# Designs tried in a protein design run: peptides against a protein of PDB entry 7UQJ. Part 155

Target 1, 160 residues: chain A of PDB entry 7UQJ
Amino acid sequence: PELYQNFNITPPRGVLFHGPPGTGKTLMARALAASCSSDERKITFFMRKGADILSKWVGEAERQLRLLFEEAKKHQPSIIFFDEIDGLAPVRSSKQEQIHASIVSTLLALMDGMDNRGQVIVIGATNRPDAVDPALRRPGRFDREFYFPLPDVKARFKIL

## One batch from the design tools (peptide; made by RFdiffusion4, then SolubleMPNN)

Design b2_p18_1_s4 (from b2_p18_1, 12 letters changed)
Fold by OpenDDE base, seed 2:
Structure b2_p18_1_s4 (fold): chain B 160 residues (1-160), chain C 160 residues (1-160), chain D 160 residues (1-160), chain A 18 residues (1-18)
Amino acid sequence: as target 1 above (160 residues)
Amino acid sequence: as target 1 above (160 residues)
Amino acid sequence: as target 1 above (160 residues)
Amino acid sequence: TVADRVFEEIAKILEELY
């Protein structure tokens, strides 16, 4: 927050971490939460898995998302991390349109409803950025994207 | 290999990475594979997910494990990384004993059948080390355990 | 330290993280620092930027390095992270030899002066490992090297 | 320390790998 004010940067509401499995997306989110927590300003870190929200909360997923964002606002500054966000908001495929559309709509509304000064950052992690609904990748939502490449196998760690 | 000879240390066959989700277990395994590959010595990195081996290869999981270890031996020096290894070899709970017992037995035999000079390292990652069959955690198997803690939010990053 | 004693391994004094800009070197250093602090053993993390030490402390850079290492020793176990260490200790090029030579010499002396049991780890991050003075990459200094491969280009990790 | 452990462990894994 303070850094964004100091740099006249609109704080990103959402950050998309994308890249192959095991490239440290989730570690990055946790390390960011830990690194941004100073003694003076503890950041609360909320983690959810996209598939778990859909599977565990059939019919209550929207309510659980609202509660998550409310709890994150209550404990601001906070980071909400969605692991496997492609599981939460897949690109609209024909057969499950209504339930997924409502969850996407709710997530969009929750992200759009965050004040620009809100000390709530949302991080999504995916192995398939193209499987994430394009509406989530718009400005004011997951408008920052970070690729996590495979460690290139060619890099000589010369352990001397 | 050479370092173990110099220190009279038996090279561990298996390394267990354990810790909460998103603590960098998979990233570390990949970074290790990348680190250990020099221009002179490329390490081949094999990744499998424990749940995928069980779900995709119902009845062929043992054969797929054998093929994986044979391919790793053929491409030595190599690292085999099992993500979510607790999904591949769970602690024997009463209700699914036979199929899991055979997969565990096959993995044990494959690890035990690795020559001590074998340039094949097996890395298992789990969020629940206590859910991994204790037979896999014995000497000559996953006998090295590495804890990946949550970035403790309390770690005073005093950026002075 | 304790693990190094248990394995009869000389604890590395310095770790060099190298790789393209934005590859998570700084994050990994932070994640390591945070991971390494348990409830029983808090690790103090010190971060400095190589260019900042040279630019802000023209004529006092050596003193600031000494103070940093003294403070790290006082707050052991501790990690000192140098971001952009190639800015602090560039390979000796002909025209700025004396000032850079003294800073390099001071850093070398500080690293060499760490007791083998010293619970102070130094991490350097660079985009150009070949631009780091080879004297720093010798055993007992930055003797462990880690490559961080490119995340696909565009997204500036604006570490807030 | 867990840094020492993680670095020792990384170092050890790296030593295990080399």
Scores: peptide ipSAE 0.010, ipTM 0.366, DockQ to the pose 0.136; fails the geometry check
Fold by OpenDDE base, seed 5:
Structure b2_p18_1_s4 (fold): chain B 160 residues (1-160), chain C 160 residues (1-160), chain D 160 residues (1-160), chain A 18 residues (1-18)
Amino acid sequence: as target 1 above (160 residues)
Amino acid sequence: as target 1 above (160 residues)
Amino acid sequence: as target 1 above (160 residues)
Amino acid sequence: TVADRVFEEIAKILEELY
């Protein structure tokens, strides 16, 4: 809180967690949501998988994204966590382009439409940052990126 | 490893990690693989997603499972980690039953065919333990289950 | 702190700050250096401009980079801040390619050669992240990225 | 480590965002 206030850095709307599978991306997002929750200020944590939004909501994915952002805004302060976001917003060059392009455009509009005053943070997680549409990685969207490396042997002993 | 030797408990062939998404199941599996690896004894870690085995290897999933277990045995000591194992071995009642039934039967046979002297551990991870075929959860298969809870507020402060 | 220890996230070797000019990238890097310094443990802050390394040290830029990393290691804990790093490590497609390619290769080798046990952090700052050689943005190098948005008018008044 | 502290500050920064 204080550091951003002191540097007048606009808090990121979106954070991208990337790294190999099972490096703690989702755990980190949950831990952040959890640590930021106090007894006085509970953060609502919304989790969706990118592939689930496409596969479960064929033809309604855009509507479900809008509803998710509305619900997150209603329950602010909130975190929207997109696990496997590369499944939701693949690079536009893949053969299933048109449906993906509309969903990506909707997500872009929702990210852009987040009021900077809103207490809604979006976290994306991926194993393939290069498979995420570059438009989502622009300023005002997923403009902070965190790499999650594989735990090395020494680090491993600290988790166990 | 050492714990089972010390307690004269037959090491489980299979361990099931279950709990909500992003509770560190995959991270724990990697951390275990990594903590069990020393400079003298490298553990080979094989990771597969249950859904990937079905979707990428349509018609070859059984062969790929056999190859995976053979490779794990060749590179022992080894860990086979099945992430989202409910995608590989759904409960037999789903309409795509026949293909799934054959894959499940192959996995059962491979789990049963593991020599207890083999230094191959199988770890399954799921968010839906009830969606895993109960036959996989029997003794000699995934016979140890670990629940990964959501970090509570107190645990949250220890993670941050 | 505890989050990285508990999640066994290897601390980044390199952090990339990107955003428009005057968004506080350099200020943030200095503030981080200051906040990480205690009376008992002063962090040594090394600042270089990418363009200065090329222009001031024509024919010696590689040697100067090596010396900088050696000095930072000698005075650890330390931060190396590269301001305008796009001037040091442009994308290889620009006509002055050969000299830049050698300097970039040296920086890559130095980033890779940082022992994870070393208390040396590298921070790069740029206004043009797309002008930075993608090889520098890979895991184990500048694998954490932070966007610095333009402070709105009200926010600017709090920095001044 | 300094990396841990910078990460601490980044984590605090992230915590402060939340």
Scores: peptide ipSAE 0.015, ipTM 0.364, DockQ to the pose 0.195; fails the geometry check
Fold by OpenDDE base, seed 3:
Structure b2_p18_1_s4 (fold): chain B 160 residues (1-160), chain C 160 residues (1-160), chain D 160 residues (1-160), chain A 18 residues (1-18)
Amino acid sequence: as target 1 above (160 residues)
Amino acid sequence: as target 1 above (160 residues)
Amino acid sequence: as target 1 above (160 residues)
Amino acid sequence: TVADRVFEEIAKILEELY
């Protein structure tokens, strides 16, 4: 707690987990939710797939994002985990531009609107960090990036 | 290397990982990609879900398969991993025949068109090997099959 | 055996695995299939995603459920595992009511129609037990619920 | 029943995990 006050480092609001699928991104996001939960302070874990928000809520994706962030704020401390965030916030240069641009703009506004004292952490998981809109990767949004390498064969054979 | 030259055994171009889901097929495909990658020779790993190729690219699935194989060939040595390949290449006897037959025919042609010297390995993962078109399981295509048994409870408790 | 006869407790036909995604629900369902399989008596494991049954079989989802249960009955002893069962059987209060109501009614009828002597176990996995139709959570259906907590960080760091 | 065995094994597995 105290160490982050001294260095004027804006506490990261968003963490991007990137790396190939099945590298444990979802497992890590959940491990973080569990580790940061004490008996006195349970973290509420919200999970959404980026593709599901687009496909299930065509035209309501923005409203669903707002509701998700309001619910996360109501249940603080909380983690919002976006699996496949590249599906939610694809780079604007893709031809399906207008609908995606509005959803990205809503997500940007929601991340920017989180007070620094807010105990809502957003974790995005992607296999393709370059497919995520660069505006989401700016300071005050997904400002920490963790690469989930393919576990070395030795690490995987310990899991298999 | 040399041992495969003597026996006139066409080096397997395709490997079918079959077994129930979450048995580590994807993890193994990735472990293989990592193990076969040296510092001097990095293997490029391409992953696609069979259902995603059908659903995201209705009418363009063939073109997307061609692009995938061309990209894999451009980035040799490479592994193409098809997760849920039974979604990509269902048995022709299913009533949605015509669209699937053309996609299967394209995948067959792409696997057959890989030069024997091509350092592109195709790994298909399925939970139902009998739901994969038998034409894909012929020599020169998915000619090796690896069963991923459910790890015995003792093996799973080492992973859990 | 004898203890369940005395208390008039209808033996549980369905188990609901609930808890956050990647908590090992799928792994557990499979460990159970393996542990209950002896060399003499192999359990057939059927897995379906709830969302896939709805999306792949618009208007045929009921027929596909019937076929799945008939196939499981034909291959006894068997486990039917529904991953994301909240996608298959969402709460009726969601506006896409009519199609879901019929699928839920079919699943209810299939679970109710399983003879108590039938060696078919149904495992549903969900991240949101409250998003599953309460009718499925009644005695004689998904009557046992197992919470999959986030494995403690120490357990996950042994897997990572 | 197979169901009872599955439930007993689930219970054992859960007891071993907790």
Scores: peptide ipSAE 0.011, ipTM 0.303, DockQ to the pose 0.228

Design b2_p18_1_s4 (from b2_p18_1, 12 letters changed)
Fold by OpenDDE base, seed 1:
Structure b2_p18_1_s4 (fold): chain B 160 residues (1-160), chain C 160 residues (1-160), chain D 160 residues (1-160), chain A 18 residues (1-18)
Amino acid sequence: as target 1 above (160 residues)
Amino acid sequence: as target 1 above (160 residues)
Amino acid sequence: as target 1 above (160 residues)
Amino acid sequence: TVADRVFEEIAKILEELY
C-alpha cells in the first residue's frame, strides 16, 4: 500500500521508464527506492541490466529471472529494476532472436504471476519503448509508462 | 549552418568527446541536440553504443551503420552519437579483431562520404581516445576533440 | 600522503564503493580525482570497467592489469577506478569462471605489491559487494568500504 | 555523511539536468 501511495499512482505491476539514455532513468529508479525507504521500512532494490542477463546467463537466464522475482518477493517491499530492458525483451517479430522469445515469455509469466497486493515494483528502463515487446507493455505488466525527456536547453545550461 | 554555428566550431564531420566515463559526454551530446533544437527546427538525435553495434548486429553491423547514416541524412539536421565508440572502433594494430576492421572501415567510409554541407554531426564518445582507431581521428572524420574532464574541484564541492 | 589526507581516511590500498548502480560511485570516484587535483598536482585517473577487462582482453587481461598498475604508478598521484569490479572479480566459489580466478589472482597480487606510501588509490565500484571475491575485501586491498545508499528522499526531491 | 552529500549533489546535478 504505502509503496504505491508514495508513487501517487495506482499500483502498477510494472513501470516503464522510457526516454533516451542518460536521462536519469536508472537514477530515478534508485531515487524511488530510496524515497520509499524509511528507517522502519527499507526497500530492497534489485537491479539487472537486460543485456547482462542474456550475456552472463546464457541458458540460465530464465532461471535467473525466476530467482530474481522470488528474491524480490522474499525481500519485499522491493523494486526490481531492469535497466536496458529492450536488450532483454526485444520485439518478438525480430526473426533473429528465438533465445529472447523464451526469456521474454518467462518475464511475462513472472509479471503475470505477481500478486498486485505484493510490495514488489518492477521498473523497466529503455531508450526504445518501441523495441520492447508489446506484450510487456500491456495492462498487468509495464502498464505505466514514464517518459524521461532529454534535458531541455534550460537544463543543459545548468549542466554546462 | 546554424547547427555548426551553435557549436562555435568550424563544421566538423565528427566530434570526439573524450574523457572519462560519467563526465557527461552522453549528456552533453544530448544537451547539444536539445539546445540546437528549436520548435521550428528539431534536431534528430541518433544514438548507438559501439559495443551494442558489434554484439547486437553480428554480421549486420556494417549494414546497420549504413542505414543509420542514411536515416540521419534523411532526418537532418541530425546528430549521430556513438557512445563508447572505442568499442566499435578499436585500434587496428590489435591483432585480435579482424571483425572490427571491416566495421571500422565502413564507419570511415560513411564519414568520408558525408557532404560537409550536410546538417549531420557525428559525435563519438570515448573514455579512451587512444583506443580509437587513429584513422577515425583524422581530418574529415573526428577532427574535433573535446576533453570532458572530471568535474573539477569546484563542481565536486557542489557534489560533496 | 596528501591524497589520503584529502580523503580524511587512513590510507587504504583500495576503497570499495559499493551500493546500487547509479548511486554515483563512478561520479564520486571522478569527483575525488578532480578534488584531489590541483593546478600544481594533477591526479591521473585511470578507469576500467570490470566486464570490459574480461571481454576486450581475453587472454591478455592479466597483462593489461599489470600495465594499468605500472602506468598508474608512473603517473602518480593517481586513482585506478574499477567500475563494476564484481564483473572482474567474481566470487571464486562460482564453478563457472576459472578465467576469472587468474585475473583476480593478478589483481590481488598487484594490490599486495603496492607500497602503501604510494600515491595510487584503487577504487573499486560494485553494486554487489558480496559478489566480489572476499580476498579483495581483506586488509591491504579493498579494506575500506563506502556504501553508496540510494539517494534519500531529500536527494531525490532535489533530482526530481 | 559523504554519501548523503554525494546524493544531495547527484540530486542537484540531476535537478540541474532535468
Scores: peptide ipSAE 0.007, ipTM 0.278, DockQ to the pose 0.166; fails the geometry check

Design b2_p18_2_s1 (from b2_p18_2, 11 letters changed)
Fold by OpenDDE base, seed 2:
Structure b2_p18_2_s1 (fold): chain B 160 residues (1-160), chain C 160 residues (1-160), chain D 160 residues (1-160), chain A 18 residues (1-18)
Amino acid sequence: as target 1 above (160 residues)
Amino acid sequence: as target 1 above (160 residues)
Amino acid sequence: as target 1 above (160 residues)
Amino acid sequence: MYDEILEELRELARLVGS
């Protein structure tokens, strides 16, 4: 909220960070959480990896998503960060359609159920924005997208 | 080179980036590559994920590591970045000891074979520095370690 | 120093972040300060807006800059972040030449007066790098420049 | 660019933090 407040940005319900691997998507999400945390207003940061939710919680993934959103709401203001969200919500046309469809549907419902005033921001990071279900990229969900470009090789960051 | 030159630091052959997930380890490695690239001196950046090398190249992992180091040497000055290096070079006491021991031994030999004047820097990123084989953390290998803290909630980044 | 020491990066006295409004320049500066603060070594972060220094401190701007640098030196290791630095250090050819020339000259002197070992980094953020006095963009000042590209056009990240 | 920036900034911050 505070980051968006100071930048006169209406907090999106969801932000998609996309770009090549190692473009700082996850760091940016954490930096946002830290930066929005003042001494007066601590932001709770929840991090999950999409592939971990899908693989570790077979049949419980929907429940784990609900619990995550409930916990985030309980500890608001909060950020939910999904790393590798393309692993959690692949395009519906993928061969494992039924299980993925339930997880995607649950995530959609959870994002849609967040009030516009909700002090819960959802950030998804992906290296493959086109592998994310288009339904998640609609208004009221991940409706803000940020490209994390490769550091342009030409920028004379004389780091080394 | 230049950063070490100004601080009178001998460029390590290897740098270990460690810290919680999404603390920008991979971003830092890329920014180093970009920042070290001037118009006069382009740095070639090679990125590999440790788990990908281990999983995609079963029995070819050693060869792929050799090719990577040869290519990096051919295109010097260069950076080799291993993301999730704990996936490539786990502690030797892990139950899959034989295959991992060969990969670790190959990586050790490749790092030891780099001349101290080598224009090749190796960066390893991990969330679990204790899961990296201690032999890789010795002088002349990953002998510099950088902790990427969670953006300390207490660091008054009054960003907003 | 340590990150620069480990990456063979000469600590710049100053880094210029440039790019369109809302590209995360300010966020990045703070994330950097957080990421460089360990439990063992806290970094003090000083943030100022260029336009605020110019507007709030008419006739005192030079003194405020000196105090800022003195405080940063006293609390080293430290980062000084100037948001909208093009508001503080406009090109000398602009019609308000005399007042701006004094402020620019003071900032130049303060940056030049930092020892190469100084644990004070200066970060300037701007949407208009061409509006920053070229004297500030010289070696030993803001001699590193980072472009923050537009996040994909539709996301009104009004970050800046 | 964010990577470069974050890296240089982390380097800067480590420089400041070191």
Scores: peptide ipSAE 0.006, ipTM 0.380, DockQ to the pose 0.355; fails the geometry check
Fold by OpenDDE base, seed 5:
Structure b2_p18_2_s1 (fold): chain B 160 residues (1-160), chain C 160 residues (1-160), chain D 160 residues (1-160), chain A 18 residues (1-18)
Amino acid sequence: as target 1 above (160 residues)
Amino acid sequence: as target 1 above (160 residues)
Amino acid sequence: as target 1 above (160 residues)
Amino acid sequence: MYDEILEELRELARLVGS
């Protein structure tokens, strides 16, 4: 908090973890939550899978996102981790259902509405950063990106 | 290989990684594959998502499993990693489609048919070990289980 | 413990994580520590930076290492993570101060003196595995090595 | 539990390495 005030840097509200499956994106998010948690300052970690938000809450996904952000704000400092965020926020140009566009719009509004003073970090994880709506990848949203490489064993992992 | 012959211990053919999502199951499997790979001994890492085998190969999932095990045997030493294996091998008692029962039966037969001399390890990862058919959790199949706990926020990181 | 007793396998006392900066070595170590901790079995994670041991404890680094290993043994199961271990354990042939040679010798003795029954794992991380004293990379010490590749250069991690 | 995991993963690594 104080460090960001001194540098006139908008604290990143969102971080995109991208890379091949099983590169530890979700583990990283959990490790971050654990490492940032002290006895004095517990970080609340909210995890949602993008596809689960769509499949479990058909017709209420927008409301569930709002509730998630409210709960994260209530329990700040907090991390909201969206695993498989490409499942939640597909590119708008995809001819797929109007439902996805509403969810993306809701997520955009929620990220924009996060108080700059709020101790809520949003982490999105994807194997397909190009499948994530570019509007989510703008400043004030998922404005930081971290690639998670495969552990390059000197052994040529032919991922067949 | 030789170590197991000397100890009269059936080498574990399968290992079940279970625990909450984002506890590093897939990362651990990759890190294992990486650690076991040397310049002299490359381990081939095959990764499949249980749900992807069902969804991509509707009606050919059994054949794809057979091909996967044959390919793993051909490229031994190898690791077959099934992410979300509960999606591939649901409990037989679930009234869900006959297709799942055939896939489970195929996987059982493939694990049982693994040559004890074969350098093929099967790792299954799940968030729901109870959703995995108990027949897969028997000796000679996924007979070793590893729990991946959440980084308990209550784990006192005494950063001394 | 029991598994290692049955297999007559010396449990690896040390693991070396090596690879370029920002490849997630420290994060992986934290994630491992976090994932290793359950409600029933809390793993104590000790993190030290190699350069910090030298710089903060000029003339007492050997004592601090001894205390660290004693504390890790007392709080077992535990992980000792040395970040930038090349700063702690430079190659003995480097003309740098006699102080470094004593620290390396102390670390060697501590790793050798770890009870094979002790649930203490040592993880060293470095960007320069060739800068680590080869004596530390022998069996019973950092006898396992994991390479952390750069994300393929096309993903310019501008870690700003 | 993770000592068991890490131990058995180490055993698995040895099994695959061996």
Scores: peptide ipSAE 0.008, ipTM 0.436, DockQ to the pose 0.258; fails the geometry check
Fold by OpenDDE base, seed 4:
Parts: C-alpha cells; sequence; structure tokens
Structure b2_p18_2_s1 (fold): chain B 160 residues (1-160), chain C 160 residues (1-160), chain D 160 residues (1-160), chain A 18 residues (1-18)
C-alpha cells in the first residue's frame, strides 16, 4: 500500500507478469508474498494454475474463482497468483468455447468487484501476454504489467 | 558450471530441482544457462516440459528424447532442462502404462550414455520429487538434488 | 556447484551479479542457495548488504568480514551473498576514504585466502559493476560475472 | 529487473497490506 502512495500511483488491483518460460514470474510472486509478510502481518499467498482451473473444475470453474477471491478477501492481506493466466483467460475469439467466455467474465467481474480498500492483490503470470484477453489488461484489472526477460545470455551466471 | 568444481564434487550428469510450485526452479535453470554462457563459450539451453513430451509425442517420445540429447551433445556445452519431469518419468507402478515405462527407460539410457566428459548437463524440475522414478535419482543420473524452498517468510527478503 | 565441474571450468571463488535494480540478483542468489541445498547437504546462506557492513560496523567492518568468512567456512558448504557489493567495495578513487580501502583489501585477502577446496562460494550483487573495484573482478575473486538485464523497457514497469 | 519487479511487488503487497 505505502509504496504506491509515495508515487501517487493508484494501487493496481492486478499485476500481469509476462515473459519467456522460466524467467521467475512465479518465483517473484512468491518472493513478494514472502517479503511483504512480517511477523505482525502475514500475507496469505493463493496460487492457482490457469489450465488447472479450466481442466479440474469443468463447469465449476466460476464457482472456484468466486471461492478463491472470497477466501483471499477473508485472509487479507493476500495475494492471488494465477500462473499461466492465458490458460484461464485466453483472448476472446469466435472459436472460444462458451465455458472460457464465462470464466473470463467471472474473473473480470471479480477483479472489478474488488474494493480499492481490499488488501488483495491479483498477480497473473503468462508467457504470452498477447494471448490474455485485453479486457483483463484494462485499468482496474491487470493494469500493471511486468516483463520478465530471459537472463541475459551474456551474463555468465557462473553460479551454477 | 564452475561453482561445483570448488566443492570438489563430481559433476552430476543430472540435477533435480525440487520444491513447491513457483520457487524458481525454471528460473534457476535458465539463470544457470545464462550464467554459464560467455561470449566465448555460449551454453545452449534446451527446455522441454515433461507433460509436453508425453502428450505431444505419443509414440515418438523416445525418439524425441534421443534427438534432444543428440542435439544437446551437438551444441555442447549445453543444458537440457526438463520442467515438470515427474510428468515425463513418474514413479514406476504396476499401473504405469508401458509408454511411460519406455520413456523412463530411454531417459535412463540416455543419461547413462552421457560421457562424463560431455558438456551436457540435464536439469529436471519437479514439485514432487517422490513422484520421480527412483531410478532417475541414482548416481550417474539425477544424482544431485536441490530443494527450492518457499521464500522463507521470516527471511526479511529486504530485496523487495 | 557441480554443474561447473562438467564444463571443465575452474570454479570461481566469487560470482558477480550485475544489472539494474530489481533484476532478480538477490532472488537468484537465494534460489541458488536453496537449489544447492539438499536434505543430505544443506548449504548455509549468508547474506550481507554492502552498505550495511560499512554503516553498521564502522571500524569493525574488517573483523565482521573475517568472522563472516570463518562462519561460512565453518558451515560449509556455504554461500556468502553480498548485496550491493559496490557499497562495500567501490572503485578505488583518490577520494576513497581509507576505511573503504581497508575493507576492500580485507575482502580481497579473504577471497584470495579461500582454499580451492573450500566449499564456500561468494556472490556479489551490484547495480553498478563498474563501481566495483577491478581488483575484486580478477581471476580467483569475482571472476565470473552475470548480467541481469532489465525487463524489456517496453514493458512499462507500472508496478513501481 | 527482478529486484525492481520485486520492489514493485513489495510496493503492491505493501499497498495491499496498508
Amino acid sequence: as target 1 above (160 residues)
Amino acid sequence: as target 1 above (160 residues)
Amino acid sequence: as target 1 above (160 residues)
Amino acid sequence: MYDEILEELRELARLVGS
């Protein structure tokens, strides 16, 4: 909360991490949750995989999203991390199954319904930001985007 | 690469990264590849997802593994990174499909067939090390295991 | 650690992580420490901030460095991570306080005094590799350097 | 990049925590 106040930036409801596979998007989200957790103020970290929400919860994915957001709100301050969010909310296409459209609509509504005062941050990670529905990337949703580049190959990471 | 020489530890043919989802296993593997690459000596990084090798190459997975190892050998020094390796090489069970057993056997043979002088490192990542076939976790294969813990909440990662 | 032996690369005593702020240098160092730790072989991770060593230990910084290296040696295998190492070991200048010169000299001596058989790796992180004393960047010290690139500038880091 | 992202995300998490 405080860091955004210093920059006169409205706190995003959602942050999109994008970049090549294995660039630390999920690690960063967890590191954030850990770093923002203190002994006095533990952040609850909720992780879901976009493809898992679709595949494991056929017909119940909307309800599972609602439950996830309610649980996150209940356990605030919290971070909801969606790994592979492009699997959950692909770009709207004429070929998009009605199921995907409904899940996207539910996620949009849940993100829009988060009060600015809610201590819930949503982080989406994707390898394909252009495969994420542009509606999710609007102000008040995933309105902040962070690119995770490949570690520069010139960087002799001799650490390994 | 060089960090291991300092520890007087025989270079593993394979390294298993294990830990909870989003603890940086894939990032670390990429960072390793990047770190080991110099202007004079570029490491070629090959990434495959275990489930992808099974699902995309039904009946060809063994050949694809062979090709991957040959390509890695051709482009040495190289790193082969298997993300979600438990999806490629699950624990042998009486219920394990013959396909999985054959893929595991092929991977075992490929790892065993790597010359100790070969500039090819294999990194497997899993969230479930106990779901990886114990045969892969033997000396001369994935004989080094690295746990990626959740960022310790108590560790004031002042990095953020 | 072991990956380096496969590549016939002399293990560095030190690795320099460099790149813009927030490129994951510290995260990578921690992930490395975590990755190198197994149930059978836990790597001890020591973290210090360069500026903290200077500011918190005025007149004792040299002793604190010696103690840190001894503790790391005692708890080997270990990683010593210096975040913001340019704060500890800035480039020698005519304006450099004698205190800084002494700390740099101590760090050089400690890195030079590490036996090749010691299971202690030193990782320095900096946003300003050119602000690190070139003496630290010589073979047998921070002789491996890894660049952590910014996420592509086009990725509006709107998060800050 | 990761530290900036981490810093930004700490900021986010601080924003969520405040």
Scores: peptide ipSAE 0.018, ipTM 0.387, DockQ to the pose 0.355; fails the geometry check

Design b2_p18_2_s1 (from b2_p18_2, 11 letters changed)
Fold by OpenDDE base, seed 3:
Structure b2_p18_2_s1 (fold): chain B 160 residues (1-160), chain C 160 residues (1-160), chain D 160 residues (1-160), chain A 18 residues (1-18)
Amino acid sequence: as target 1 above (160 residues)
Amino acid sequence: as target 1 above (160 residues)
Amino acid sequence: as target 1 above (160 residues)
Amino acid sequence: MYDEILEELRELARLVGS
């Protein structure tokens, strides 16, 4: 908290990890959660798959999102990691319009409702950043984007 | 190749990466593919999601697996990484029996048909090793298993 | 570069990944290298094992470190990943005092000599952070530390 | 610490991305 204030850096409310499958997005999110917690200050890591929230909680996805954010706030400092976030908040132009639109609107409201004093970071991971609603990629939401490239052939050789 | 022969070590035909979601299984597989390739000896990395093969190629999943293994053999040394392999080869007792059984049998045959001289390594990643057909976990198939634990709570906080 | 200057943030010169063997430190370092490179801006990833530098280059380890940092600077943006950095820079109190002390002093000088304008990140990985010379863990060197906890015993056997 | 780590990762990402 103090470091962001001192450097006049707006703390990101959300971070989008994007890149091809198996580029380490989820691992990095877990590695971010782990590195941010000390013995004295444990970060609570919440992980949800976007498609799982949509499929398991048809008609209750909004409520499940609210509960997730409330739980994350209760257990702050915390990280909410949405794996496959494009499955949770697809572009509104998808033919399954109304349900997706309400989920997106709920997620937007939850991200906007995160007080800057809240020690809750949201990390979204996707293989398709363009399939995530652009409203989620605006400042105050997923405003930081990290590309996880395919290890280039050279980088594949170097990650190995 | 020579090193395995010299030590009478049967080169693993398959490696099972198992552990909770977002423990870095896919990243490790990519990182293994990259480290095993030099400028002189590039490893070709093939990645498939198990569920994607099943869902995208209904009735042709066997053919797609055969083509994948043929392509991997053609481009050896190579790594075939199956992400979410439990989606490709669920336990035979699952109610969707016949289609899954044929895919499993095809994958078994393809893994058994990999000549010990073939520089093709198969890596399967799953969150549920017990949901993978035990026949795939036998010697000569996914005979090496690597558990990717949840970063311990302390560790989730420190990998992050 | 500009973003660090604008926010008066001292860019980290080094990151220490620490945790038990097989916890994904090397994988994460490689994933970071990969994620930070775009098609337009490729990061060059240099990997060295600490023990390999010490053992292969007896009496020339200092020169090899200098060459590594020069090459990394030449190919910036770059990441230098020292795996098993405790093998390169053990605590000065280790009985092999003088040789280790000179290597540590060289690495300190190289890390201190990285201009804040240099796009070279040094990542050190160790299983024993307390075996790394505390001078390397000071601000402007490995000033950020990320713990990689034991994967459960089962995972250690499987990542290895 | 959390802010420091996130900032450091941002810094790392910026260093590498800058």
Scores: peptide ipSAE 0.005, ipTM 0.391, DockQ to the pose 0.179; fails the geometry check

